Peptides against a protein of PDB entry 3T6J. Designs and how they scored, part 242

Target 1, 375 residues: chain A of PDB entry 3T6J
Amino acid sequence: PIVESYIGFIESYRDPFGSRGEFEGFVAVVNKAMSAKFERLVASAEQLLKELPWPPTFEKDKFLTPDFTSLDVLTFAGSGIPAGINIPNYDDLRQTEGFKNVSLGNVLAVAYATQREKLTFLEEDDKDLYILWKGPSFDVQVGLHELLGHGSGKLFVQDEKGAFNFDQETVINPETGEQIQSWYRSGETWDSKFSTIASSYEECRAESVGLYLCLHPQVLEIFGFEGADAEDVIYVNWLNMVRAGLLALEFYTPEAFNWRQAHMQARFVILRVLLEAGEGLVTITPTTGSDGRPDARVRLDRSKIRSVGKPALERFLRRLQVLKSTGDVAGGRALYEGYATVTDAPPECFLTLRDTVLLRKESRKLIVQPNTRLE
Target 2, 372 residues: chain A of PDB entry 3T6J as posed
Amino acid sequence: PIVESYIGFIESYRDPFGSRGEFEGFVAVVNKAMSAKFERLVASAEQLLKELPWPPTFEKDKFLTPDFTSLDVLTFAGSGIPAGINIPNYDDLRQTEGFKNVSLGNVLAVAYREKLTFLEEDDKDLYILWKGPSFDVQVGLHALLGHGSGKLFVQDEKGAFNFDQETVINPETGEQIQSWYRSGETWDSKFSTIASSYEECRAESVGLYLCLHPQVLEIFGFEGADAEDVIYVNWLNMVRAGLLALEFYTPEAFNWRQAHMQARFVILRVLLEAGEGLVTITPTTGSDGRPDARVRLDRSKIRSVGKPALERFLRRLQVLKSTGDVAGGRALYEGYATVTDAPPECFLTLRDTVLLRKESRKLIVQPNTRLE

## One batch from the design tools (peptide; made by RFdiffusion4, then SolubleMPNN)

Design b2_p23_6_s1 (from b2_p23_6, 12 letters changed)
Fold by OpenDDE base, seed 4:
Structure b2_p23_6_s1 (fold): chain B 375 residues (1-375), chain A 23 residues (1-23)
Amino acid sequence: as target 1 above (375 residues)
Amino acid sequence: PPVQLSSTAPAGLTETPLPVVRA
């Protein structure tokens, strides 16, 4: 088998300022069959990047064909096991040198094991569909999240010599209609500028890319889904995200007004964006469980994903990227923290819903490292 | 920095943010 590994100070999620990497390492074997799907996604990456809701001037100047591999993890040492990875984490290096993507396939497979009777917050009619397509939809989401999420976008930079990596006279900010007024100076990075929101903001951008691009027929075709199956995968992917946004409340600490998990905060933000879109796209309904205690249901109107959800996400995602590219920390923070704020304001009453989420909390999965053998 | 997509997060209220694996 092809063995792949990495080790070092890599992820900064545990650093409140997003700058210091935690020591991490893994050993894995290549899953050739699943890697082939990601190779097809890579082959379409240049075209799919053009589908993202920002001008080419906000995308990388040169498309660098990345590597994308599905891995079955044998050993993982770290505070948490990811489903996917995009490295390096430095945006400047991603722009100039390229990047590598991996999907931790067997980690994803573990996540797919769901008992119907334990599946919370979904309508009964959605549960079987959700169970059936959770895995496949998540494979799609991870692929897009890593390759076209983390792998997309450009930072506007002025180097140490005063040269810009963009034409100041011709590049227009699509949100303002004006020339670019801010950028990263020499020595400034995404993490250094956006600091406390950098990790979650970037995850939110990547997750949003996944949701947005999974609507593209070519994406589902690459993963082998067509017709009704493709539509079901799309639906379940979006449904999973809005459900995750509710589940995210577990990771909010009201007393400290902080989030304890960057990805879950990101998913809550996306939920808020889709709720704001209105028109019955997403509905969260408090209910009473069979035990007589509080429960809730999340409903996503499938028929409104493209008509309501996509435009809302498009606008939001474009704003995320523009603010990131221009290094507009004030604007970025205002946008992101606005959606990340958790209150008990109606109609959602998120703090009350949080109590329900905690009450219905599922047991944490314990991941056991496997062995491998030659057959 | 390399980005991780994870769904697993610590249960403790006082725990620092960790990468989550989607469940």
Scores: peptide ipSAE 0.016, ipTM 0.548, DockQ to the pose 0.085; fails the geometry check
Fold by OpenDDE base, seed 2:
Structure b2_p23_6_s1 (fold): chain B 375 residues (1-375), chain A 23 residues (1-23)
Amino acid sequence: as target 1 above (375 residues)
Amino acid sequence: PPVQLSSTAPAGLTETPLPVVRA
């Protein structure tokens, strides 16, 4: 078997300022079959980057071909096990030196082992489809999230010599129609500028890239889905995201007005964006469960994903990228915290829904790390 | 600044960091 490992201070999710990495490490075995799909995605990455909803001037000047592998984790030491990884965690290094992507395949597999009778917040008609395609849709989402999410976008920089990595006279901000008015100065970084929102904001951008690009036929073809299967994978991927946005409320602390998990905050933000799009795209309906206690149902109108969902996500994702590229912390914070705000305002009544989410909370899943034996 | 690796907990997993229980 091909064995991969890493160790060190890598992820900064536990740092409120997003700057200090926690110590983690893993040992894993390469899944060759799944890695081949990600290699095809890498081969198409330069072309797929052009499909992102920002001008080429806001994309990396030079595409650096990364590695992408699927890994089955034997051992993992850390506060949590990710489904995917994109390293290094420095935007400047990603732009100049390149990056590596991994999908932790067996971590995803554990997530897939949902019993139908325990699956919360979905319509009955969606449950079987969700169970069938959750795994494959996650592979698509993780691949896009890592490679084309975290791996995309340009930061506008003025270096220590006063030189810009963009043409100040010709580059136009697509949101304002004006020349670029803000950028990163020498020594400024994504995390240093955006601080408390940096991690969740970036995860939101990456998740949004996944949802947006999974609509592209070439992406589904790379993963081996065509026709009705491709449409089902798309539907389940979007359905999973809006469901995750509801589940995210578990990780909100009303008393402190804060989020305890960056990805879940990101997913709630995406839910809010898609709810704001209206037109019946997403509906959350409070219900009463068979036990007589509060429940809820999330409905996604499949027919409106492209007509309503895609344009809403396009506008939002473009705004995320433009604000990130220009280092506009004030604008970025206003946008992101606006969508991340949890109130009990109608019609959604998110604080009330949070009580329902907590009531329906599933038992914490444990990943039992396998023992390797020589046969 | 570390652009945080997507610890993409699968959307369906409550991204509670799965306690890695060593069996």
Scores: peptide ipSAE 0.020, ipTM 0.569, DockQ to the pose 0.188; fails the geometry check
Fold by OpenDDE base, seed 1:
Structure b2_p23_6_s1 (fold): chain B 375 residues (1-375), chain A 23 residues (1-23)
Amino acid sequence: as target 1 above (375 residues)
Amino acid sequence: PPVQLSSTAPAGLTETPLPVVRA
């Protein structure tokens, strides 16, 4: 088997300022079959980057072909096991040297082990479809999230000599119609500028890329889905995201007005964006469970994903990228924190929904180290 | 920023990897 590993101070999620890495390490075995799908995705990445909702001037000048591998983890040392990884976490290195992507395939498999009767917040009609396609849809989402989410976008930089990596006269901000008015100076990084929102904001961008690009037929084809299956994978991917946005409320601390998990905050933001789109795209309905206690149902109108959801996500994702590229911390914070705010305002009453989420919380899954054997 | 898609499990789970069945 092909063995891969990494070790070091990698992820900064536990640093409130997004700067200090937590020590992590893993040993994993390559899943060749799934890796082949990601290789096809990599082969299409340069073309798929053009499908993202920002001008080419906001994309990397040169696509650097990354590695992408599906891994079955044998051991992982850290505070949490990710589903996917894109490294290095330094934007300058990603832009100049390249990056590596991995999907932790067996970690995803653990997430799929939900009993139908315990599956919360979905309509009964969606449960079987969700169970069937959760795995495949997650593979698609992780691939897009890592490769084309984290792997996309350009930071506008003025170097120490005063030179720009963009043409100040010709590059136009698509949100304002004006020339670029802000950029990263020498020594400024994504993390240093966006600080407390940097990790969650970037995860939100990457998740949004996944949702946006999973609508592209070529993406589904790469993963081996066509026709009705492709549409079901799309639907379940979007459904999973809006459900995750509701589940995310577990990780919000009202008393401190803070989030304890960056990805969940990101998913909540996406839920808010899709709710704001309106037109019956997403509906969260408080209900009463069979036990007589509060419950809720999330409904996603499949027929409105492309007509309502995609345009809303397109606008939002473009805005995220433009603000990131230009280093507009004030605008970025205003946008992101606006959607990340949790109140009890109607119609959603998110603080009340949080109580429901906590009430319906499943027991924390424990992942146990595997034994490998030759059969 | 760290670029990973963490599982729905919160940070701190000593998640041990699933066994790879060798065909």
Scores: peptide ipSAE 0.021, ipTM 0.550, DockQ to the pose 0.080; fails the geometry check
Fold by OpenDDE base, seed 3:
Structure b2_p23_6_s1 (fold): chain B 375 residues (1-375), chain A 23 residues (1-23)
Amino acid sequence: as target 1 above (375 residues)
Amino acid sequence: PPVQLSSTAPAGLTETPLPVVRA
């Protein structure tokens, strides 16, 4: 429809246990011109799903073609306005009934506007490139995140009749080399099993899918980028993610050892994964700002994205999916909480960096909802 | 819950929304 809306208990991000939905609603208008790129992405989705770093046995048995539209939001009621949405949120329904994706185009446009002089934590040489490509790179990231992130992967399930949705004798866990040892039982869900980490873990998986698949030439072609522009879009997308991982520290509460925002926690985890990869891929350097107070710079070595970053992300992303598919809460929690832990250990000294992030924090932006006009 | 991608913290970037033309 030209006008789209939804309303109800939808997102559970505000529930520490990931179970109770917040009442949310929006009214939006379809931007047909901006939807064209996402439609092309949908047309390639089945093939692109095969590029994900897990065996086909861990992917959906049948591809269900989703809708994907770019929406200009007129009214949004909720605690936050997303850049993109994938619904329904229930993995079982996504697998059996399909799903719908939306990009909130005018929200993205607002998010992309940045003043160069206020752009924190980047090298001067990266600022102009970042400003130029932040918008386009984020369109790519949103499309991949929603469609191929949230829209990918299979949960292994034993139904109420005792039947499995996978062959127990032939399906092998690629991490262990063994048969599948765990699955979701009847009535168990992603949120019910993974609880406190479920939302952030899933966001981390989806963001990782975005970074991983944006390296694929077909993806950039779908979005209309070729040659040097495609490489710049990739670079800025990865740069934005590692920067976001640093910015994420704002949303960590040391006194409670908890995170207040699922996406930001996810981005911090990705930063930790890419830092662990080493080899000079990502460097965070404490500095002194022009005001004489603490500052920092994040540097991403463009030349090492494919050689160092991609393999590290591949291994991590596969592990996320395998643990999700098998309902291995213990393994999943150990992995995710390990990367989500914030300490002041060298060399990064993340708690100290958090103080710098807070010091450099920008004023909270206010989103003003638009009106339509007749031309 | 629909998995949302937020570019910033919820409701963070409030630059001027693009006008929507009714088709």
Scores: peptide ipSAE 0.016, ipTM 0.537, DockQ to the pose 0.075; fails the geometry check

Design b2_p23_6_s2 (from b2_p23_6, 14 letters changed)
Fold by OpenDDE base, seed 1:
Structure b2_p23_6_s2 (fold): chain B 375 residues (1-375), chain A 23 residues (1-23)
Amino acid sequence: as target 1 above (375 residues)
Amino acid sequence: TPFESSSTSTAGLTEEPLPVVRA
């Protein structure tokens, strides 16, 4: 088997300032079959980047072919195990040197081991599809999230010598129709400028890329889905995201007005975007469970994903990217915190829904280190 | 809890914070 590993101070999720990495490490075995799918995705990445909803001027000047591997984890040392990894964490290095992508395949498999009777917040008619396609859809999502999410977009920079990495006279902000008015200066980074929202904002961008590009036929083909299966994978991927947005409320602390988990905050933001799109695309309905206690149902209208969902996500995703590229912290914060705000305002009453989410919370899953032997 | 921060350098995807337990 092919063995991969990494070790060091890598992820800063535990640092309130996003600066200090947690010491972690893993040893894993390459899943060749799944890696082959990601290799095909990498081979199409340069073309797929052009499908993202921003002008080429907001994309990297030069495509750097990354590595992408699916890994079955043998051991992971750290506070938690991710589903996917894109490294390095520095945008400047991603733009100049390239990056690596990893999917932790067996971690995903564990995460989705849910019994049908325990699956919360879904309609009964969606549960079987969800169970069937959760894994495959998440493989698609992880691939897109890491490779084309974290791996996309350009930061406008003025270097220490005063030179710009973009043409100030010709590059137009697609949101304003005007020339570029802000950029990153020497020594400024994504994390340093966007600070408290940087992590969640970037995760939101990456997740949005996944949802947006999973609609592209070539993506589904790469993963081996055609016809009705492809449509079901799309549906379940979007359904999973809107459900995740509801589940995310567990990670909000009302008393402190803060989020405890960056990815969950991102998923909540996406839910809010899709709810705002209206037209019956997403519906959250408070219900009463069989136990007589509060429950809820999330509904996604499959027929409106492309007509309503895609345009809404397109606009939002473009806005995220433009604000990121231009280093517009004020605009970015206003946009992101606006969608990340949790109140009890009608019609959603998210604080009330949070109580329901907490009530229906399942026991935390544990991952046990496997043993490996030769047979 | 793993990966709980509102401000972090972002390059990881997780469904939820998953603790690792020894076999």
Scores: peptide ipSAE 0.028, ipTM 0.596, DockQ to the pose 0.301; fails the geometry check
Fold by OpenDDE base, seed 3:
Structure b2_p23_6_s2 (fold): chain B 375 residues (1-375), chain A 23 residues (1-23)
Amino acid sequence: as target 1 above (375 residues)
Amino acid sequence: TPFESSSTSTAGLTEEPLPVVRA
């Protein structure tokens, strides 16, 4: 339809246990031109799913072709406006009935608008490139995040009759080399099992899928980028993610040892993974701003994205999926909370960096609902 | 009934918003 809408209990981000949905609704208009790019991505989705770093046994048994549309939002009622949406939010329904993806194009466009003089934590040499390619790179990231992030992976389930949706004798856990030892029982869901980390963990998986698959030439081709432009889009996408990981510290509350935003926690986790990879891939350097106050710079070595970054992200992303598929809450929590822990330990001193992030924080953006007109 | 999170947030982006109208 030219006009799309939804309404109901949709997102659980505001529930500390990740279970209770917030009542949300929107009305939007289809952007046909941008939707065409996402349609091409959908056409390649089944093949791109095979590029994900887990065995086919951990992927959906049957690919269900989703809808993917770019929308310009007219009205949004909720606590926050997303850049993209993948619905329904039930993994069982996504696996058996299918799903729909939406990119909120005008919301993204608002987020893309960056004043060079206000752009924090980047090297001067990266700022112009970042400004130029942030929009296009984020379109790629959102498309991959929704379609191949949230739209990927299998949950191992035992149904009410005791039947498994996987072969217990032949399916091997790639991390342990053993048979599958845990699964979701009847009535258990992703949210019910993983609870407090479920939302952020899933966002981290989806964001990681975006970074991982954006390295694939076919993805960039679908979005119309080739040669040097494609490499710049990749670079800016990864740069944006590591920068976002630093910015994420705003949403951490040290006194409560908790995160207030699931996506930002996810981005911090990814930053930690890429920092752990070492070899000069990511560097965060405390500096002094022109005002004489603390500042920082994030540097990403472009030449090490494929050689250092990709393998690190591959291993991490596989672990995320395996733990999710098997319902291994203990392992999943240990992994995720380990990377989500914020301390002042050297060399990063993240709690100190948080003070810098807060010092450099910009005023909260106000989003105003648009109007339509007949031309 | 539990709900799962499946949206990409623009939260944490510090860029100044510009009005965008897509025709």
Scores: peptide ipSAE 0.018, ipTM 0.569, DockQ to the pose 0.102; fails the geometry check
Fold by OpenDDE base, seed 4:
Structure b2_p23_6_s2 (fold): chain B 375 residues (1-375), chain A 23 residues (1-23)
Amino acid sequence: as target 1 above (375 residues)
Amino acid sequence: TPFESSSTSTAGLTEEPLPVVRA
């Protein structure tokens, strides 16, 4: 078997300022079959990057072909087991030196085993479809999230010698129509500038890329989905995201006005974006469960994903990228914290919904180290 | 034929946020 591992101070999610890495490590075996799908995604990456809703000037100057491997984890030491990884974490290195992507395939497989009767917040008519396509849709999402999410975009930088990595005279901010007014100076990084929102903001960008690009037929074809199956995968991927946005409320602490998990905060933000789009795209309805206690249902109108959802996500995702590229912390914070705010304002009444989410909370899964053998 | 995904992409999207680790 091909064995891969890494170890070190890598992820900064547990640092409130997003700068200090947590010590982690894993040992894994390459899943050749799944890796082949990701290799096909890599082969299309340069073209798919052009489908992202920002000008080429906000994308990496040169496409650096990354590695993408699906891994079956034998052991993982850390505070949490990721579904996917994009390294290195430094955006400047990603754009100049390249990056590697991994999908922790067997970690995702554990999450697929959901009992129908325990599946919360979905319409009954969606449950079987959700169960069927949750796994495949997540493979798509993780692949896009890592490769084209974390692996996309450019930081505008002025180096220590005063040179810019962009043409100040010709590059236009697509949001303002003006020349670039801000950038990263020597010694400034994504994390140093965006600090407390950096991790969640970037996860939100990556998740948004996944949702946005999963609509592309080529992506679905790469993963082996066509026709009705492709549409179901899209639907379930989006449905899972909006459901996750509701579930995210578990990780909000009202008393402290803070989020305890960057990815869940990101998913809540996406939910808010899609709710704001209106037109019946997403509906959250409080209900009463069979036990007589509060419940809720999330509904996503699949017919409106492309017509309503995609444009809303496009605009939002472009804004995320532009603000990131230009190092506009004030604008980025205003945008992101605006969507990340949890109140009890109607119609959603998110604080009330949080009580429902907590009431319906599922037991945490325990993932244990597997064994492997040669046959 | 619906592809049964053997990969774990759900960790990040699971009810329990498995961090999609940006490394």
Scores: peptide ipSAE 0.025, ipTM 0.567, DockQ to the pose 0.061; fails the geometry check
Fold by OpenDDE base, seed 2:
Structure b2_p23_6_s2 (fold): chain B 375 residues (1-375), chain A 23 residues (1-23)
Amino acid sequence: as target 1 above (375 residues)
Amino acid sequence: TPFESSSTSTAGLTEEPLPVVRA
């Protein structure tokens, strides 16, 4: 088998300022079959980047072909196991040397193991479809999230010599219609400027890219989905995201007005965006479970994903990118924290829903590291 | 000691925080 490993201080999710890496490492075996799908995605990446909802001036000037591999993890050391990885976490290295994407396939496989009777917050008619396509749809999401999410977008920079990496006279902010008014100065980074929201904001951007681009037929074709299967994968991917946004409330601490998990905060933000879109796209309905206790149902109208969801996500995603590119921390924080705010305001009553989420909380999933044997 | 990255942590997609049991 082909063995891959990495080790070191890599991810900064546990740093309150999102800057300091914690120790992480793994040893894994390459899944050749799934890696081939991601390689096809890589081959299309440069073209797919053009489908993102921002001007080319807000995209990377030069595309560097990355690697993308699906891995079955044999051993992992760290505080948590990701489903996907995009490394290195240094923009300079990404720009000069490129980057590598990884999907942790067997981690996803564990996550896919859902018992129908324990599947919360979905309509009964969605459960079988969800169970069937959660895995495949998440493969699509992970691929897009890592490669075209984290792998996309340009930061406007003024270097130590005063030179800009963009034309100040010609580049227009698509949100304001004006010239670029802010940028990263020498020594400023995404983490240093956006600080406490940097990780979650970036995850939100990457997740949004996944949802947005999974609508593209070429993406679905790359992953081997056609016709009704392709539409089901799209539906389940979006359904999973809105469900995840509800589940995310577990990771909010009302007393501290604090989110404890960056990805979950991101997913809640996306849920809020899609709820704001209205028109019956997403509906969360409090219900009573068979046990007589509070429950809830999430409904996503699949017929409105393209007509209502995509435009809403497009506008939001563009705004995320523009604020990121321009280093507009005030605007970015206002936008992101606005959607990340959890109140008990009607109609959603999210704090009340949080109680329901906690009540319906599943047993903590465990990943048991495998052992190997010689045959 | 942990290092400060020159870029944001843009790597890890996690479906849910999963504890690891080592065998």
Scores: peptide ipSAE 0.028, ipTM 0.605, DockQ to the pose 0.426; fails the geometry check

